# Ledger of designs, part 308: peptides against a protein of PDB entry 7PB4

Target 1, 105 residues: chain A of PDB entry 7PB4
Amino acid sequence: KMLNIKEYKEKLLSTLGEFLEDHFPLPDRSVKKKKKNIQESSVNLITLHEMLEILINRLFDVPHDPYVKISDSFWPPYVELLLRNGIALRHPEDPTRIRLEAFHQ
Target 2, 218 residues: chain B of PDB entry 7PB4
Amino acid sequence: DALQMAVGYFEKGPIKASQNKDKTLEKHLKTVENVAWKNGLASEEIDILLNIALSGKFGNAVNTRILKCMIPATVISEDSVVKAVSWLCVGKCSGSTKVLFYRWLVAMFDFIDRKEQINLLYGFFFASLQDDALCPYVCHLLYLLTKKENVKPFRVRKLLDLQAKMGMQPHLQALLSLYKFFAPALISVSLPVRKKIYFKNSENLWKTALLAVKQRNR

## One batch from the design tools (peptide; made by RFdiffusion4, then SolubleMPNN)

Design b2_p25_7_s4 (from b2_p25_7, 10 letters changed)
Fold by OpenDDE base, seed 2:
Structure b2_p25_7_s4 (fold): chain B 105 residues (1-105), chain C 218 residues (1-218), chain A 25 residues (1-25)
Amino acid sequence: as target 1 above (105 residues)
Amino acid sequence: as target 2 above (218 residues)
Amino acid sequence: MLDLLQENAPELTLRLMVAELVELE
């Protein structure tokens, strides 16, 4: 039973990954490395899959404070997508923090 | 030069010590406006200023004026547009600024160097159709962006639902007609064959400026 | 069923997939 759950989870994660790539691809920032010294902190944007992983992990690792701080690596359209579709919620007192929505309320 | 100083001011923000912050801001804003309308702006200048206008760094009045003068000398980088859409999602700009941005995007569409990355944002633009203020302009944008692969059953349904809610709007009809062209099997409804696709407010704020840009690039 | 949802309701599919992942943990 545990093996089946693990296998199913892996399959679901794979399916999710493919789904996210197809429907919500991250635009390739052609970081034209223009050499000029402006440390535009090329903040590497993470995938939506990685964002979800962070949110899920936080929910289970710290259930009493399941909020994740929005970093510069979070692509704003992804954040909006999660919020708009009820997948994530903003912290009521700190708009820079989001949590995974409790689906089983 | 004066333009570099002005762009630098907006990028770095006001230097703390200026007692006359408003006068300095106005001076730099006028500099940008004058150059933009006379000669257009370089792609790099548009990249910087467009992001500033949408970031919420300045007040709505300033942002609006900056956005109105985002006139290219030659081309606009698609990366600038992608970044701009990101700022729209952050929600630090006003509703009026969002409307103005979509108007700008439609007006300047042909001057954007590439469309590949913008096409990846199709779903995000489509989601903005639900905003009544944005809907006419988003329909126009989608009309320009739509490919066969974008025409999905759920999007057809959403457009039909919008039509049921809003009535037979010309901009919505134009988009639906394009959808029917790409996927006739998905749209069973007889759409009036309009010979001329008309989007409301085709008179863009930049008509004169666009003519000048085209003349310079000939 | 998931395939049909993926094509016809991507946002809903995303929500459902996330919900299922949470249930599996």
Scores: peptide ipSAE 0.412, ipTM 0.835, DockQ to the pose 0.256
Fold by OpenDDE base, seed 3:
Structure b2_p25_7_s4 (fold): chain B 105 residues (1-105), chain C 218 residues (1-218), chain A 25 residues (1-25)
Amino acid sequence: as target 1 above (105 residues)
Amino acid sequence: as target 2 above (218 residues)
Amino acid sequence: MLDLLQENAPELTLRLMVAELVELE
């Protein structure tokens, strides 16, 4: 039974990854940096999958404060997507923090 | 040159607490406006100034004026548009600025160098249809972007729901007609054959400027 | 069922998948 749950979880994660890539792809900012020296801080944007993983992990690791600080790696459209669809919530007092919605409550 | 100094001012922000901050701001803003309307702006200048206009760094009046003068000399970088859409999602700009941006995006659509990344933003644009103020301009944008692959059953349902809520709007009808063209099986409703797709092109704030750009690039 | 939801309601599908993942931890 435990092996089946792990396998199912892995399959679900894989399916989620594929789904996110198909429906919510990250724009490739890799436009050929012609080396003009402008230190534009190459903010490495994370995938929506990675963002969800962070939010899920925080919910389980710190259930009394399940909020994650929005970093520069969080693509704003993804944040908006999660908020609009009720997957995430903003902290009521700190708009720079979001949490995964408690679907079990 | 005066333009570089002006762009630099907006990028770096006002350094000195000089008593004449407002005068300096106005001077640089006028410089940008003058060059933009006379000659257009380089893609790099648009990249910088567009982001500034949407970032909330300055007040709404300043942001509006900057956005109104985002007129290309030749092309607009797709990356600038992608960044701009990101700023819209941050929510630091006013609703009026968002409307103006979509108007700008539609007006300048042909001057954007590539559309590949913009096409990836299709879903985000579509989600903005629910905003009544944005809906007419988003419909126009989607009309320009829509491919067969974008026409999904759930989007058809959303458009029909919007039509039920808002009535038969010309911009919505135009988009629905395009959807029906790509996927006739998804739209069973008889759409009136409107011969003329009327997006309010007549009220384009940039009409004169765009004509000038096209004339210079021939 | 999941395939139909993926095509017809991607946002809902995302929510359901996330909810299921949370239940499995």
Scores: peptide ipSAE 0.413, ipTM 0.834, DockQ to the pose 0.264
Fold by OpenDDE base, seed 1:
Structure b2_p25_7_s4 (fold): chain B 105 residues (1-105), chain C 218 residues (1-218), chain A 25 residues (1-25)
Amino acid sequence: as target 1 above (105 residues)
Amino acid sequence: as target 2 above (218 residues)
Amino acid sequence: MLDLLQENAPELTLRLMVAELVELE
């Protein structure tokens, strides 16, 4: 039973990955590092898949404080997507923190 | 160069020690405005100033003035537009600034060097149709961006729902007509054959500037 | 069923997939 659940989870993750690539792709910031000034922190944006993974993991690892701080690696359109669709919630007192919404049936 | 100093001022921010911060700000803003309307701005200058205008670093009045003078000398970088859309999602700019940005984006669309990355943002733009203030301009933008692969049943339904709510708006009708062109099987409703696609172009703030840019690049 | 949802309601599909992942953890 546990093996079947693990396999199913892996399949679901794979399906999710494909789905996210098709419907919510990151813009290719292949902007050539022209030598311009150092301070453009080439913050590597993470995928929506990676964002979701972080949020899910936080929910389970720290259930009493399931909020994740929005980093520069979080692409703002993705954050907005999660918030608008009821997948994530902002912290009521700290708008820089978000959590996965509790999908209570 | 006066322009470089002005751009540098906006990028680095006001040096704390200046007693006359407002006069300095106005001087630099006028410099940018004068150059932009006379000659246009380089893509790098637009990249810097556009981000500043949408970041919330300055007040709405200043941001509005900066956006109004985002006139290219030749081209606008697609990357600048992608970054700008990201700033819109951060929510540090006013609703009026968002409207102005979409108006600008439509007006300057032909001067954007590439469209591949902007096309990836199609879904995000489409989601903005629910904003009544943005809807006319977003429809125009989507009209410019829409490809056959973007025409999905759920988007057709959303557009029809918007039409039911808002009435037969010319901008919605234009977009629906394009959708019907790409996917006639998805739109069973007889759309009035409007011979002229009418987006309210009458209030293009940049009409004179765009004519000048086209004349210089010929 | 998932394929139809993916094509016709991507936002809903995303929500459902995330909900299911949470239930499996």
Scores: peptide ipSAE 0.419, ipTM 0.834, DockQ to the pose 0.255
Fold by OpenDDE base, seed 5:
Structure b2_p25_7_s4 (fold): chain B 105 residues (1-105), chain C 218 residues (1-218), chain A 25 residues (1-25)
Amino acid sequence: as target 1 above (105 residues)
Amino acid sequence: as target 2 above (218 residues)
Amino acid sequence: MLDLLQENAPELTLRLMVAELVELE
């Protein structure tokens, strides 16, 4: 039973990853790589998958303060997507922090 | 040159300037405006200034003026637009700035060098249809962006629901007609055959400027 | 059913998948 749950979780994560790539792709900023050596600290944007992972982990690791600070690596459209669809919630007093929404069964 | 100094000021200048009362700011803003309307701005200048206008670094009045003079000399970089949309989602700009941006985006659409990355933002634009102030302009933008692959049943449903709520708006009808063209099986409702598609403010603020840009690039 | 949801309701699908992941932890 435990093996089945782990396998299922892995499968679900894989499916989620594929789904996110298909439906919510991150715009490729790679076009600017060639010319200007300006080390614009290309803030490496994380994928939506990674963002969700961070949010889920925070929920379980720190359940009394499940909020994650929005970093520069968080692509704003993704943040907005999560908020608009009720997947995430902004902290009521600090809009720079978001949490995974409690999915009441 | 004067333009470089002006752009540099906005890039490195004071944070959270709320008012255009600063003589220095006004001088630089006028410089940008004059060059933009006379000659257009280089893609790099648009990239810098567009981001500044939407970042909330300056006050709404300044941001509005900057955005109004985002007139290209030749092309606008797609990357600039993608970055701009990102700033819109941060929520530091006013509703009026968002409206102006979408108007700008529609007006300048043909001057954007590529559309591949912008097309990836289709879903985000579509979500903005729920904003009554943005809806007319977003419909126009979506009309320009929509491909067959974007026409999905859930989007059709959302558009029909929006029509039920807002009534038969010309901009919404235009978009629905395009959707029906790409996917007739998804739209069972008879849409009035309109010979001419009308979008709100088709005569945009940049009409004269755009004509000048086209003439310079012939 | 899930395939249909993925294609026709991606936002809902995302919510459901996330909810399921949370339940598995």
Scores: peptide ipSAE 0.418, ipTM 0.830, DockQ to the pose 0.257

Design b2_p25_8_s1 (from b2_p25_8, 11 letters changed)
Fold by OpenDDE base, seed 5:
Structure b2_p25_8_s1 (fold): chain B 105 residues (1-105), chain C 218 residues (1-218), chain A 25 residues (1-25)
Amino acid sequence: as target 1 above (105 residues)
Amino acid sequence: as target 2 above (218 residues)
Amino acid sequence: DILSLFSGPALLRELVETLVILESL
């Protein structure tokens, strides 16, 4: 039973990773037009997978305050995707904070 | 020149300018409008102004006017579109601005220099189908973007569910027909044989301008 | 195929939900 759950979890994680990569990849920012001066802050965007990992970890690590602050590494389309699909919620008083939806209720 | 000064004003000018009564703002806005409709804008000017229009830096009326004059002289950079989609998701623009953007995107689609990055946004556009106000225009956009690899069982199910919810909408039927063309095995439902695909004419706002752009680039 | 276990329209949500459930075990 436990072995089957672990294997299933690994398969699910792999499947999720593939799904996210296939359907919601980051845009290739490699079109660095050489124009010098606008410090487009080289903020490395995180993947949707990494974003979900952060949200999941926060939910388990700090269950009484499961909210994550939206950083510049959070690609806005990902945030919107999670919110729109009911995967994440904005903090009611601070729209810059999001949490994973509590699926356990 | 006057256009550079106008673009510079919008780029560096006041944040959260809500008042259309600013004579300076109106002057610069008219400058941009006049050049855009007469000659079109350079890709760099569109890049700057499009982001400004969607960033919420100015009021909705100003943003709407800027967005309406995002007419290319030659091409629109795909990077500008990717950035624009990002701004749409920040939620600082109105619903009407989002609709206008999708109308613009459909109307200007052929003038976008590349499509590779826009195609990567397919899933995000598809997720926007659930917005009733956006749905007609998103269907049209997806109709232009859809490749065989995008036609997946889960997307087919979503489209059929949307059809069940909203009825047999012409724009949804057009997209479903395209999906059936690419993957007939995924769509067992008989689709009405529509001889003519009909989308809402999003280009009507820019019809004259688009004709002029096509004439200049011939 | 594990994806066949999920309903199409909410696939991402269902995947995440399932993952969260599994992490709680």
Scores: peptide ipSAE 0.379, ipTM 0.841, DockQ to the pose 0.251
Fold by OpenDDE base, seed 1:
Structure b2_p25_8_s1 (fold): chain B 105 residues (1-105), chain C 218 residues (1-218), chain A 25 residues (1-25)
Amino acid sequence: as target 1 above (105 residues)
Amino acid sequence: as target 2 above (218 residues)
Amino acid sequence: DILSLFSGPALLRELVETLVILESL
C-alpha cells in the first residue's frame, strides 16, 4: 500500500510538472536588453511548479500561518491563475500574502 | 518634441508642484492622441504608454484614453504585450480596461512583431474564458493563436462545458470549429457548419486608424 | 494517462488537490 502511494505520488508530480511546463511556461526573458543603465531589477521569476511547492510546503510546515508573502519572483499571471482557479486564497487583511486553499475542510 | 514631453510626463508622473495638474495632463494626453491617430506611435512609445495605462498609475478615464490611442506606426513589440498581460493580473486596472485591452490585442494582432511569447500565454488566455465579459474577445484571440498542439482533451471539455452553460455562442462555436479542424477525434459533437465566423467586431474602435497604418506601411 | 482520471473543468486544481491529499497521507 505505501509503495503504491509513493509511486502514484511520484507519477502525479511528474504529470503535474509536465502539465505546468506545457501549458503555463514562463515567457522567455532572453530579450537581450541593451545595457542602458535602467536598473530593471533582473528579478528571477520562479516557475509555477516552484510556486506551488512553496505554497504546499508552507501549508504543511506552518499550518497555523500557511500564508506566503508574494515576492517579486512571483509572476503576477501565476498568482492570478492560482487565485482564479481556487487553488490559492489571499489573506483577508494583507493582499500581499497568499495561501494554498484548504481542500480538506 | 511635444510627444516626447508627453510620454515623459506619463512615465515620470506629475510633478507635485503644478497647480494646473489637470490642464497639463489633458494637454499631454491630447498630444499623444493626436500623434497616435495621425501617424501612429513608435514601438517604444507604445511599450511605455501601454504599461502606464495598465499599471493603475492614473485614473480609469485616463487609462482608457491612453489605451484607445495605442495605435502603432509600424509594429507593436511582443514584449509589450507580455508585460501588459502581467499588469492585467496585478489587478490595478478596471474590468472595463481589461475588456478594452483584449479588444485592442485582437485589433492590433497583425501588428505585433512576433507571436512566440504570446503563444506561451495560451493557457492564461484560455483560463480567462470563464470571465463572461472577456469570453467573446478571448475566444477571438484564441482563434488567432490556436495551433494543433494547443488542442487538448481538457480544453475541449472546458469549451463544451462553457457552451452548455452559456449556450451556443458564436464565438465559442468559432473556436470549437477550429478545435475540431485540428483534432476531429476529440470533438464528437456535430457542430453547425457556419459559412461565416462571427466575432464581435473588436476592430471598430480602430478601423479607420488601422486602415491608415496599413496604407502607410505598404 | 493520469490526466484521464481527472474529469473536472479545473484540471490544475484537481491535480493540486490530489497532490495535497497525497502529501497529507
Scores: peptide ipSAE 0.375, ipTM 0.849, DockQ to the pose 0.227
Fold by OpenDDE base, seed 3:
Structure b2_p25_8_s1 (fold): chain B 105 residues (1-105), chain C 218 residues (1-218), chain A 25 residues (1-25)
Amino acid sequence: as target 1 above (105 residues)
Amino acid sequence: as target 2 above (218 residues)
Amino acid sequence: DILSLFSGPALLRELVETLVILESL
């Protein structure tokens, strides 16, 4: 029974990863290395998978304050996608913080 | 030149010390409008001004006027569109600005230099179908973007659910008909054979300008 | 296909929900 649950979890994670990559990829920042010195702060955007991982981990690690601060690594379309689909909630008093939805409540 | 000064004003923002801030803003806005409607804007100017219009830096009235004059001289960079979609998701622009942007995007679609990055945004556009105000224009955009690889069972289900909720909307029927064309096995429902695909004429705002752009680029 | 187990309009939500449930076990 436990082996089947682990295998199912691994298959689900793989399927989710593939689904996210196929349907919600990061835009290729064509870093056209045009030499212009504009220090565009090369904020490395995280994947949607990584964003979900952060949100899930926070929910389990700090269940009394499950909110994550939105960083510059959070691509705005991903944040909006999670909010619109009821996967995440914005903090009522701090719009810079989001949490994973409590699916069991 | 006057246009560069106007673009620079919007980019840098109003200098705090000017007593005539509103007059200066209006002057520069009129300069941009006049050039855009007469000659079109360069891709770089559109890149700057489009981001400004969607960033929430200025009031809704100003943003709306800027967005309405995002008329290309030749082409629009797809990078500008990708950045614009990001700004829409930040939520600093009004709902009316979002609608206007999608109308603009549909109207200007053929003037976008490349579509590879825009095609990657397919899932995000599809997610915006649930917004009742955006739905007609997003359906039109998706009709232009949809390839066979985009037609998935879960998207078919979502479209059918939207149809159940909203009724048989012409724009939704157009998109469903395209989905059925690419993947007939996924859509068992008989779609009415509409001879003409009808989208709300989003181009009406720019019709004259688009004709002029096409004439200049011939 | 594991995706065939998800029938709802919110496939992404269902996937995430299922994952959260599995992480709680």
Scores: peptide ipSAE 0.382, ipTM 0.846, DockQ to the pose 0.215
Fold by OpenDDE base, seed 2:
Structure b2_p25_8_s1 (fold): chain B 105 residues (1-105), chain C 218 residues (1-218), chain A 25 residues (1-25)
Amino acid sequence: as target 1 above (105 residues)
Amino acid sequence: as target 2 above (218 residues)
Amino acid sequence: DILSLFSGPALLRELVETLVILESL
């Protein structure tokens, strides 16, 4: 029984990863021609997978304050995607913080 | 020139000291509008102004006017569109601005230089189908973007669920018909044979301007 | 296909929800 859960979890993680890469990839920034002066801060955007990992880990590591601060590495379309689909919630008093939704309620 | 000064004003923001902020704003806005409708804007000017219109830097009335004059002289950079979609997702623009953006994107679609990066945004556009105000325009955009690779079982289910919820909307039927063309095995339902595909607002706000752009680039 | 187990308009939500449930076990 436990082996089946672990195997299912691994398969689910793999499937989720593939799904996220296929349907919600980051735009290829390589086409940024070296136009000079706009220091568009080369902020390395994280993947949607990495963003979800951060949110899940925070939920389990700090259940009394499960909120993650939105950094410049958070691509706005990903944040909106999570919020719009009810996967994440904004902090009621601090819109710069988001948490994973509590699906068990 | 007057256009560069106007674009620079919107980019850098109002210099604090001007007592007549509203008159200065209106002057620069009219300059942009006049050039855009007469000659179109350069890709670089569209890149700057489009992001400003969607960033929430100015009020909704100003943003709406800027967005309405995003008429290309030649081409629009796909990078500008990708950045614009990012700004839409920040939520600093109004719902009406979002609707106007999708109308603009559909209207200007043929003038976008490349589609590779925009095609990567397919999933994000598809996720916006649930917004009733956006749905007609997003369906039209998706109709332009959809490739065989985008037609997946879960997307078919979502479109059928939307059809069950909102009824047999012409824009949704157009998209479903395209999906059935690419993947007939995924759509068992009989779709009405339409002689012509109709999207809401097939006549866009830019019809006259687009005719002029096409004439200049011939 | 695990994706075939998920039905409805919110596939991403269902996937994440299932993952969270499995992490809690």
Scores: peptide ipSAE 0.382, ipTM 0.848, DockQ to the pose 0.228

